# Peptides against a protein of PDB entry 5EIB: the designs that were tried, part 66

Target 1, 366 residues: chain A of PDB entry 5EIB
Amino acid sequence: VDLEPGTMDSVRSGPFGQIFRPDNFVFGQSGAGNNWAKGHYTEGAELVDSVLDVVRKESESCDCLQGFQLTHSLGGGTGSGMGTLLISKIREEYPDRIMNTFSVMPSPKVSDTVVEPYNATLSVHQLVENTDETYCIDNEALYDICFRTLKLTTPTYGDLNHLVSATMSGVTTCLRFPGQLNADLRKLAVNMVPFPRLHFFMPGFAPLTSRGSQQYRALTVPELTQQMFDSKNMMAACDPRHGRYLTVAAIFRGRMSMKEVDEQMLNVQNKNSSYFVEWIPNNVKTAVCDIPPRGLKMSATFIGNSTAIQELFKRISEQFTAMFRRKAFLHWYTGEGMDEMEFTEAESNMNDLVSEYQQYQDATAD
Target 2, 366 residues: chain A of PDB entry 5EIB as posed
Amino acid sequence: VDLEPGTMDSVRSGPFGQIFRPDNFVFGQSGAGNNWAKGHYTEGAELVDSVLDVVRKESESCDCLQGFQLTHSLGGGTGSGMGTLLISKIREEYPDRIMNTFSVMPSPKVSDTVVEPYNATLSVHQLVENTDETYSIDNEALYDICFRTLKLTTPTYGDLNHLVSATMSGVTTCLRFPGQLNADLRKLAVNMVPFPRLHFFMPGFAPLTSRGSQQYRALTVPELTQQMFDSKNMMAACDPRHGRYLTVAAIFRGRMSMKEVDEQMLNVQNKNSSYFVEWIPNNVKTAVCDIPPRGLKMSATFIGNSTAIQELFKRISEQFTAMFRRKAFLHWYTGEGMDEMEFTEAESNMNDLVSEYQQYQDATAD

## One batch from the design tools (peptide; aimed at target 1 D339)

Design b2_p23_1_s4 (made by RFdiffusion4, then SolubleMPNN; from b2_p23_1, 8 letters changed)
Fold by OpenDDE base, seed 5:
Structure b2_p23_1_s4 (fold): chain B 366 residues (1-366), chain A 23 residues (1-23)
Amino acid sequence: as target 1 above (366 residues)
Amino acid sequence: SRLEEIRKKNLEEREKRRREREE
């Protein structure tokens, strides 16, 4: 789905364009112009019914509908505005189905779009209320991984999107291969989300290796485990050492010893025990899938529900507040029928979320 | 006007979301 036809043509002409049904391409003509309000209330609102018709058709064709997965950016007007409108409308029609998102967080290091803090804040407000689980993929973290870890001198959107795709493939492993931990979206939510509003995840993928070091790196269970828990490997721009893990899932892929995985996972928990909450028993889940990812002997995917995710929301909030106090660009949103109160409500709800994460970070077992 | 209709819809959707958070 896009509000611009050119993006859809690029997907159709791409190497995998034929995987998607032609009838499932829904697009507008005018675009969102990087404005959440255009995506949510005007241009996107004109298109949403056509998207819902496709969603209904595909849902009816499912033998067992678990839920929905949305991949979107929070910086752009279409992904943020129309994406959150679509989530709201799907939630209304399918209240008992899981709503899962892969939400790409904006970064000033990657994009020059000045209004991204508005789009992100307005989107987070919707995601807090209308999603069951959200993978936070931060363009700042992706850029830093590309530059520092992968040794790319000038990271491109292609390089960032490669990390996104690897992460998405990793976190969906249990859904795609029967008999794994978290074999359905609901079990994932039950295992990962102890409190309904605290459903924002820090994803990570290992191995991440620069082209120059690939020949010298052994792929071992200890090295994968160590890299998964490294703060520099998180695809959200927050340091897990500044918070506490509420829940963790680790998905190993490839031919490896289950015993060795369990030993290394126990060792890393013991080594990092101060970074886990003690009042959630058995909060680390491990899965092993014998099928490696394409081109690798083994991999590990990390999913963390950490109170450190508040650093991401604080960054967005600070940028939002700096713009909103100046009333910068507000006329672009109010011209699409928004009220300034909607900005204040979104800011308040995101700050409440930060406060909730901090409360559970500071909580001790009574 | 089209803008007044949009504003009305936005208000209705905001009030709906408020009620959904209170339930």
Scores: peptide ipSAE 0.121, ipTM 0.762, DockQ to the pose 0.164
OpenDDE base, seeds 1, 2, 3, 4: peptide ipSAE 0.026, 0.027, 0.029, 0.028; ipTM 0.635, 0.655, 0.630, 0.660

Design b2_p23_2 (made by RFdiffusion4)
Pose (drawn by RFdiffusion4):
Structure b2_p23_2 (pose): chain A 366 residues (1-366), chain P 23 residues (1-23)
Amino acid sequence: as target 2 above (366 residues)
Amino acid sequence: AAAAREAAIAARQAAVAAREAAA
């Protein structure tokens, strides 16, 4: 789905472009120009019922639908504006299905548009209310990993998407292969989301590799465990050691000692016990899958529900406030008939989300 | 199509103005 028609061509000309159902391409003529109001209201509303028809068709041919997963950026107009409209319409029509999103957060280091904080805040407001799980993929973190760790002086979207694809593969492994833990979206959500609004996850993985060089050696289990908890291996630009984990899901892929995995996971939990909330006993679940990802014999994937994610929302909120206080470009949004109070409503909801993460960060079992 | 889009935007702007007047 895109408002921009040129997106259809690039996907089709891609390696697996012909494998998609031709009828499932739903596109507009213009597209939103980084205007969330255009995406949602104006233009996305024009296009949205066509998308829902295709969604309804895919759903009726499902033996037992688990739910939906949406990939989109929060900084633009279509993936953000229309994407959240689609989520709201799907929530109305399929209220008992899990909604899961892979949402990429904007960063000034990657994109040169100052309205992106507007678009992201309006979107975060929708996701807080309407999604069950959201993987926070931070362009800030992706750029820093490429620039500082992978030493790519000029990171491209291809460089960033290599990190995203490795992460998406890792976090969906328990859904795609036989296993006991978090095998479906609802079971994953019940294990990861203690409070409905706090469903933004920090993903990480190890080893971090630049695409096309080179290999190995394969990591030891200790090396994997330590790196997957490292702040430098997170896809969200937050220091996990600045907050506390409410819940964690760790996924080890490849051939390895299950016993050694158990010992190392127990090791990181009790050496660093102060970083795991004490009022959620046994809040770290571990899954092993025998099939490694491509190019690797061993890998680990980390999924965290950490109070430190408030740093991501504080950064967006600060940029949003800096722009919104001067009312810059606000008429671009209200020109599409959007209420200015929707900006204030979204800002308040995001700041409320930050306060809630802090409340549980300071909470004690006493 | 452009006229329909303009009418839909005008209707949304009128609804926001009515809400502001009521408040």

Design b2_p23_2_s1 (made by RFdiffusion4, then SolubleMPNN; from b2_p23_2, 10 letters changed)
Fold by OpenDDE base, seed 2:
Structure b2_p23_2_s1 (fold): chain B 366 residues (1-366), chain A 23 residues (1-23)
Amino acid sequence: as target 1 above (366 residues)
Amino acid sequence: MRARREEAIAARRAEVEAKRAAE
């Protein structure tokens, strides 16, 4: 789905464009112009019914519909505005199905789009209310990984999207292979989301290695375990050491000893015990899939529900507040049918979310 | 065209207001 036709043509012309049904390409003509309100109220609202018709058709064709997965950017107008409109409409029609998102967080290091803080804040407000699971993929963290870890001098969107695709492949492993932990979206939610509003995940993938160092790197369970718990390997721009993990899932792929995995996972938990809440028992889950990802002998994917994720929301909130206090570009949104109150409501809800994470960070076992 | 857009905007506003009233 896109509000611009050119994006759909790029997907169709891509190496996997033929895997999608032609009738499932729904697109507009005008685009959103990086305006959430165009995505949510005007251009997107005109297109949403045609998207819902496709969603219904595909849902009816499922033998067992678990839920929905949306991949979108929170910085743009289409992914943020229309994406959250679509989430809202799907949630209304399918209230008992899991809503899962891969939400790409904007960063000034990656994009010059001035209104991204508005689009992100307005989107986070919708995600808090209408999603069950949200993978926070932060462009700032992706950029930093590309630059620092992968040793890319000038990271491109292609480089960032490569990390996104690897992560998405990793976190969906349990859904794609039988006999795994978190074999469905609902089980993942039960294991990862102890409190309904606290459903924002910090993903990570290992191995991440620069092209120049790949030949010298051993792929071992200890090294994968160490890397996936490293703060520098998180795909959300927050330091887990500044918060506490509510829940963690680790997904190992490849031929390895389950005993060795369990030993290393126990060791990393013990070493980092201060960074876990003590009042959630068995809050670390481990899965092993014998099937490695393409081109690797083994990998590990990390999913963290950490109170440190508040750092990401605080960054967005600070940027939002700095613009909103000046009423900068506000007329672009109100002119598309938004009320100024929607901005204050979204800001408030995101600040409440931050406060909730902090509350559970500070909570002790009675 | 304009009338349909205005109607879509009005419909979405009404939905948002209804959600606010339910909270």
Scores: peptide ipSAE 0.299, ipTM 0.862, DockQ to the pose 0.265
OpenDDE base, seeds 1, 3, 4, 5: peptide ipSAE 0.094, 0.148, 0.125, 0.189; ipTM 0.683, 0.763, 0.679, 0.780; seed 4 fails the geometry check

Design b2_p23_2_s2 (made by RFdiffusion4, then SolubleMPNN; from b2_p23_2, 16 letters changed)
Fold by OpenDDE base, seed 5:
Structure b2_p23_2_s2 (fold): chain B 366 residues (1-366), chain A 23 residues (1-23)
Amino acid sequence: as target 1 above (366 residues)
Amino acid sequence: MEEERQKRIEERKKEVAEKKAAR
């Protein structure tokens, strides 16, 4: 789905364009112009019914519909505005189904789009209310991984999208292979989301290795485990050492010793015990899939529900507040029929979310 | 297309105004 036809043509002409049904390509003509209000109230509102018709048709064709997965950018008008409109409409029609998102967070290091803080804040407000699970993929973190870990001098969107793809492949492993931990979206929610509003995840993928170091790196369970819990490996721009893990899932792929995995996972928990809440029992889940990802002997995917995720939301909030106080570009949104109060409500809800994470970070077992 | 877009904007502005008046 896109509000721009040229994007859809690029997907269709791409190496995997044929994996999608032609009838499932829904696109507009005018684009959102990086404006959330265009995506949510005007241009996106024109297209949403056509998308819902496709969603209904695909849902009816499912033997067992678990829920929905949306991949979108929170910086752009289509992904943010229309994406959150779709989430709302799907939630209204399918209130008992899981809503899962891969939400790409904007970064000034990657994009010069000045209104990204507005689009992100307005989107987070919708995600807090209408999603059950959200993987926070932060362009800030992706850029830093590309530059620092992968040793890419000038990270491209292609390099960032490679990390996104690896992460998405990793977190969906349990859904794609039978007999795994978190074999369905609902089980994932039960294991990962102890409090309904606290459903924002820090993803990570290992191994991440620079091209120059690939030949010297042994892929071992200890190395995967160490990298997976490294703050520099997080695909959300927050340091897990500044917060506490509410829940963790680790998904190992490849032929490895289950005993070694269990030992390394126990060791990393013990070494990092101060970074876990003590009042949630058995809050670390581990899965092993014998099937490695393409081109790797083994991998590990990390999913963390950490109170440190508030650093990401604080960054967005600070940028939002700095613009909103100046009323910068507000006329672009109000011109599409948006109220200035919707900005204040979104800011308030995001700040409440930050406060809620902080409360659980500071909570002790009684 | 532009006339339809303008109608949607006006309708949305009306809804926003009605919500404000109800607060």
Scores: peptide ipSAE 0.261, ipTM 0.850, DockQ to the pose 0.773
OpenDDE base, seeds 1, 2, 3, 4: peptide ipSAE 0.201, 0.250, 0.094, 0.250; ipTM 0.813, 0.839, 0.699, 0.841; seeds 1, 3 fail the geometry check

Design b2_p23_2_s3 (made by RFdiffusion4, then SolubleMPNN; from b2_p23_2, 14 letters changed)
Fold by OpenDDE base, seed 1:
Structure b2_p23_2_s3 (fold): chain B 366 residues (1-366), chain A 23 residues (1-23)
Amino acid sequence: as target 1 above (366 residues)
Amino acid sequence: MKERREAFIAERKAEVERKRAER
């Protein structure tokens, strides 16, 4: 789905364009112009019914519908505005189904779009209320991984999207292959989300290796485990050491010893015990899939529900506040029929979310 | 299309103004 036709043409002409049904391409003509209000209230609202018709059709064809997965950017107008509209409408029609998102967080290091803090804040407000699980994929973190870890001097969107795709493939492994852990979206939510509003995950992937060093690197379970818990490998721009993990899931892929995985997972938990809440029992889950990713012998994917994720929201909030105090660009949104109050409500809800994370970070076992 | 959009925006603005007046 897109409000611009050119994006859809790029998907169709791509190497995997044929995997999608032609009738499932729903697109607008005018785009959102990086305006959340255009995505949510005007241009997106005109298109949403056509999208819902496709969603209904595909849902009716499912033998066992678990839920929905949305991949979107929070910096743009379509992904943010129309994406959150779509989430709201799907949630209304399918209240008993899981809503899962892969939400790409904006970064000034990656994009010069000045209104991204507005789009992100307005989106987060919707995601807090209408999603069950949100993977926070932060362009800030992706850029830093590309630059520092992968040794890419000039990271491209292609490089960032490669990390996104690896992460998405990793976190969905248990849904796509036989496994004991998180075999469905609901089970994932039960394991990962102890508090309904605190459903924002920091994903991570291992191995992350520069092209120049790949040939010299042995992939071992201990190395994967260590890298997976390294703050530098997190796809969200927060330091887990500044918070506490509420829950963790680790998904290993490839031929490896379950015993070795369990031993290494225990070791890393013990080493990092200060960064876990002590009052949630069995808050680390591990899965192993015998099928490795393409081109790798083994990998590990990390899913963390950490109170450190508040750093990401604080960054967005600070940027939002700096613009909103000046009423910068507000006329672009109010011109599409928004109220200035909607900005204040979104800001408030995001700040409440930050406060909730902080509360659980500071909580001790009674 | 443009006229429909303008009408929609106008209606939405009027709704926002009504909601503001009710607060």
Scores: peptide ipSAE 0.310, ipTM 0.855, DockQ to the pose 0.923
OpenDDE base, seeds 2, 3, 4, 5: peptide ipSAE 0.266, 0.246, 0.315, 0.153; ipTM 0.832, 0.821, 0.859, 0.768; seed 4 fails the geometry check

Design b2_p23_2_s4 (made by RFdiffusion4, then SolubleMPNN; from b2_p23_2, 12 letters changed)
Fold by OpenDDE base, seed 1:
Structure b2_p23_2_s4 (fold): chain B 366 residues (1-366), chain A 23 residues (1-23)
Amino acid sequence: as target 1 above (366 residues)
Amino acid sequence: MEEERRAKIEARKAEVAAKRAAE
């Protein structure tokens, strides 16, 4: 789905374009122009019914519909505005199904789009209310991984999207291969989301290795485990050491010893015990899938629900506030039928979310 | 097209205003 036709042509002409049904390509003509209000209230609102018709058709063809997965950017107008509109409409029609998102957070290091803080804040407001699980994929973190860890001098969107794809493949492993922990979206939510509003995850992937170092790096369970818990490997630009994990899932892929995995997972938890809440028992879950990812002997994917994710929301909030106090570009949004109070409501709800994370970070077992 | 777009925008503004007046 897109409000621009050219993106659909790029998907169709791509190496996997043939895996999608032609009738499942729904697109507009005018785009959102990086405006959330165009995506949510005008251009996107005109297209949403056509998307819902496709969603209904595909849902009816499912033997057992678990829920929905949306991949979108929060910096743009389509992914943010129309994406959150679509989430709301799907939730209204399917209130008993899981809403899962892969939400790409904007970064000034990656995009020069000035209004991204507005689009992100307005989107987060919708995601807090209308999703059950949100993987926070932060372009800030992806850029830093590409530059620092992968030693890419000038990271490209292709390099960032490779990390996104690896992460998405990792976190969906349990859904795609039977007999795993978190084999369905609802079970994942039960294990990962102790509080309904606190459903924002920091993903991570291992191994992350520069091309020049790949030949010298042994892929071992200890190395994967160590890298997976390293703050530099988080796909969200927050330091887990500045917060506490509410819940963690680790998904190992490849032929490895379950015993070795359990030992290494225990060791890393013990080493990092100060960064876990003590009042949620058995808050670390581990899965092993014997099927490695393409091109790797083994991998590990991390899913963290951490109070440190508030650093990401604080960054967006600070950028939002700096623009909103100046009323910068507000006429672009109000011109599409928004009210200034919708900005204030979105800012307030995101600040409340930050406060909730802080509350649970500071909570001690009585 | 532009007149229809304007009409949709004005309808949305009216909807938002009505919703807030009811809160």
Scores: peptide ipSAE 0.246, ipTM 0.844, DockQ to the pose 0.580
OpenDDE base, seeds 2, 3, 4, 5: peptide ipSAE 0.000, 0.138, 0.050, 0.120; ipTM 0.290, 0.779, 0.659, 0.765

Design b2_p23_3 (made by RFdiffusion4)
Pose (drawn by RFdiffusion4):
Structure b2_p23_3 (pose): chain A 366 residues (1-366), chain P 23 residues (1-23)
Amino acid sequence: as target 2 above (366 residues)
Amino acid sequence: SHATTSHPHSSTSGMWLTLWDHP
């Protein structure tokens, strides 16, 4: 789905472009120009019922629908504006299904548009209310990993998407292969989301590799465990040691000692017990899958529900406030008939989200 | 600073909605 028609061509000319159902391409003529109001209201509303028709069709041909997963950026107009409209319409029509999103957060290091904080805040407001699980993929973190760790002086979207694709493959492994833990979206959600609004996850994986060089050695289980908890391996630009984990899901892929995995997971939990909330006993669940990802014999994927994610929302909020106080470009949004109070409503909701993460960060069992 | 920008499209451009079904 895109308001921009040119997106259809690039996807089709891609390696697996022909495999998609031709009728499932739903596109517009213009597209939103980084205007969330255009995406949602204006233009997305024009296009949205066509998308829902396709969604309804895919749903009626399901034996037992688990739910939906949406990939989109929060910084633009379409993936952000229309994407959150689609989520709201799907929530109305399928209220008992899990909504899961892979949402990419904007960063000034990657994209040169100052309205991206507007678009992201209006979107975060929708996701807080309407999604069950959201993987926070931070372009800030992706760029820093490519620039500082992978030593790519000029990271491309291809360089960033290599990190995203490795992460998406890792976090959906328990859904795609037989297993006991977090095997479906709802079970994963019940294990990861103690409070409905706090459903933004911090993904990480090990080893971090630059595409096309080179290999190995394969990591030891200790090396995997330590790296997958490392701040430098997170896809969100937050230091996990600045907050506390409410819940964690770890996924080890490849051939390895299950016993050694158990010992290392127990080791990181009690050496660093102060970083795991004490009022949620046994809050770290571990899954092993025998099939490694491509190019690797061993890998680990980390999914964290950490109070440190408030750093991500504080950064967006600060940029949003800096722009919104000067009322810059606000007429571009209200020109599409959007209420200015929606900006204030979204800002307040995001700041409320930050306060809630801090409340549980300081909470004690006493 | 720029308020809007455009970028080349790629094979992963656009919104992607995935439906999950129980096997």

Design b2_p23_3_s1 (made by RFdiffusion4, then SolubleMPNN; from b2_p23_3, 14 letters changed)
Fold by OpenDDE base, seed 5:
Structure b2_p23_3_s1 (fold): chain B 366 residues (1-366), chain A 23 residues (1-23)
Amino acid sequence: as target 1 above (366 residues)
Amino acid sequence: GAAFSSFPRTSTSGIRIDIYDKP
């Protein structure tokens, strides 16, 4: 789905364009112009019913619908505005189904779009209320991984998208291969989300290796386990050492010993015990899928529900506040039918979310 | 088979929706 026809043409002409049913391409004629309000109230609102018709048709073809996964950017008007509109409308029509998202967070290191803090804040407000699970993929973290870990001098959108792709493939492994831990979206939500509003995850992937080091690196379960818990491999721009894990899932892929995985997972938990809440028993879940990812012998995907995610929201909030106090570009949003109150409500809800994460970070076992 | 739709560019545009059936 896109409000810009040129993006759909690029997807159709791409190497994977043949994977989609032609009828499942929905596109507008007018882009959102990086404005959340255009995506949510005007241009996106004109297109939303056409998307819902496709969603309904595909949902009716399911024998046992689990839920939905939406992938979008929070910096742009289409991904943020129309994306959150779609989430809301799907939630209204399917209230008993799981809503999962991969939400790409904006970064000033990757984009010069000045209104990204508005789009992100307005989107987070919707995601808090209307999603069950949100994977936070921060463009800043992706850029830092590409530059520092992968040793790319000039990271491209292609390089960032490769990381997103690897992560999405990893976290969805259990949903795609039967008999695994978290084999359904609801079970994943139950295991990962102890408190309904605290459903924002920090994903990570291993192995991450520079091209120059790939030939010399033996992929082992200990190395994957160590790398997956390394703050440098987190795809959200927060340091897990500044918070506490509420829950963790580790998804291993490839031919490996389950015993070795369990031993290494226990070892890494014990070494990092200060970074876990002690009042949630058995808060680390491990799955092993015998099918490796394409081109790798083995991999591990990390999903962390950490109170450190508040750093990401604080960054967005600070940028939002600095713009909103100046009423910078506000007329672009109000001109599309938004009230200034919607901005203050979104800011308030995001600050409340930060406060909730901090409360559970500071909580001790009685 | 889970139709893996194309990964959206980390561009400011594009929405992908995946629908999950039980296996």
Scores: peptide ipSAE 0.416, ipTM 0.727, DockQ to the pose 0.234
OpenDDE base, seeds 1, 2, 3, 4: peptide ipSAE 0.415, 0.411, 0.400, 0.408; ipTM 0.726, 0.723, 0.721, 0.720; seed 3 fails the geometry check

Design b2_p23_3_s2 (made by RFdiffusion4, then SolubleMPNN; from b2_p23_3, 15 letters changed)
Fold by OpenDDE base, seed 2:
Structure b2_p23_3_s2 (fold): chain B 366 residues (1-366), chain A 23 residues (1-23)
Amino acid sequence: as target 1 above (366 residues)
Amino acid sequence: GAAFASYPRTPTSGLRIDIYDKP
């Protein structure tokens, strides 16, 4: 889905364009101009019914509908504005189905789009209310991984998108292969989301190795386990050491010893015990799929529900506040039918979310 | 890199909706 036709043409002409049904491409003509309000109230609102018709048709073809997954960027107008509109509309129509998102967080390191803090804050407000699970894929963290770990001097959007794709493939492994932990979206939510509003995940993927070092790196369970728990490997720009894990899921792929996986997972938990809440028992889940990713002997995907995710929201909030206090570009949004109060409500809800994470970070078993 | 060559790239704009059916 896009408010511009060019993206759909690029997808159709791409190496995987043929896997999609032609009628499942829904696009507008006007674009959102990086404005959340255009995506949510005007241009996106004109297109939403066409998207919902396709969603209904595909949902009716399911034998047992689990839920929906949206992949979108929170920096742009289409992904943020129209994406959250679609989430809201799908949630209204399918209130008992899981809403999962891969939400790409904007960063000044990656984009110069000045209004991204508005789009992100307005989107987070919607995600708090209308999603069950949100993978926070932070462009800042992706950039830092590309630069620091992958040794890419000038990371491109293509490089970032490769990380996103690897992560998406990793976290959906259990949904795609039978007999796994978290074999459905609801089971994942039950295991990962102890409190309904605290459904924002810090993903990670291993192995991540620079091209120059790939030949010298062994792919072992200990190395995968160490890397996926490394703060530098998180695809959200948060340091897990500044918070506490509420829940964790680790998804290993490839032929490996379950015993070795369990031993390494126990070791990493014990080594990092101070970074887990003690009052949620059995809060680390491990899955092993014997089918490796294409081109790798083994991999591990990390999903963390950490109170450290508040660092991401604080960053966005600070950027938002710096613009909003000056009413910078606000007329672009109000001119599309938004009320200024919606900005204040979105900011407040995100700050409340930060406070909730902090509360549970500071909570004791007593 | 070569490690990610097997994964499809995400679009830079727009959005994707996936619908999950239970196996």
Scores: peptide ipSAE 0.374, ipTM 0.702, DockQ to the pose 0.241
OpenDDE base, seeds 1, 3, 4, 5: peptide ipSAE 0.360, 0.010, 0.000, 0.010; ipTM 0.688, 0.365, 0.296, 0.376

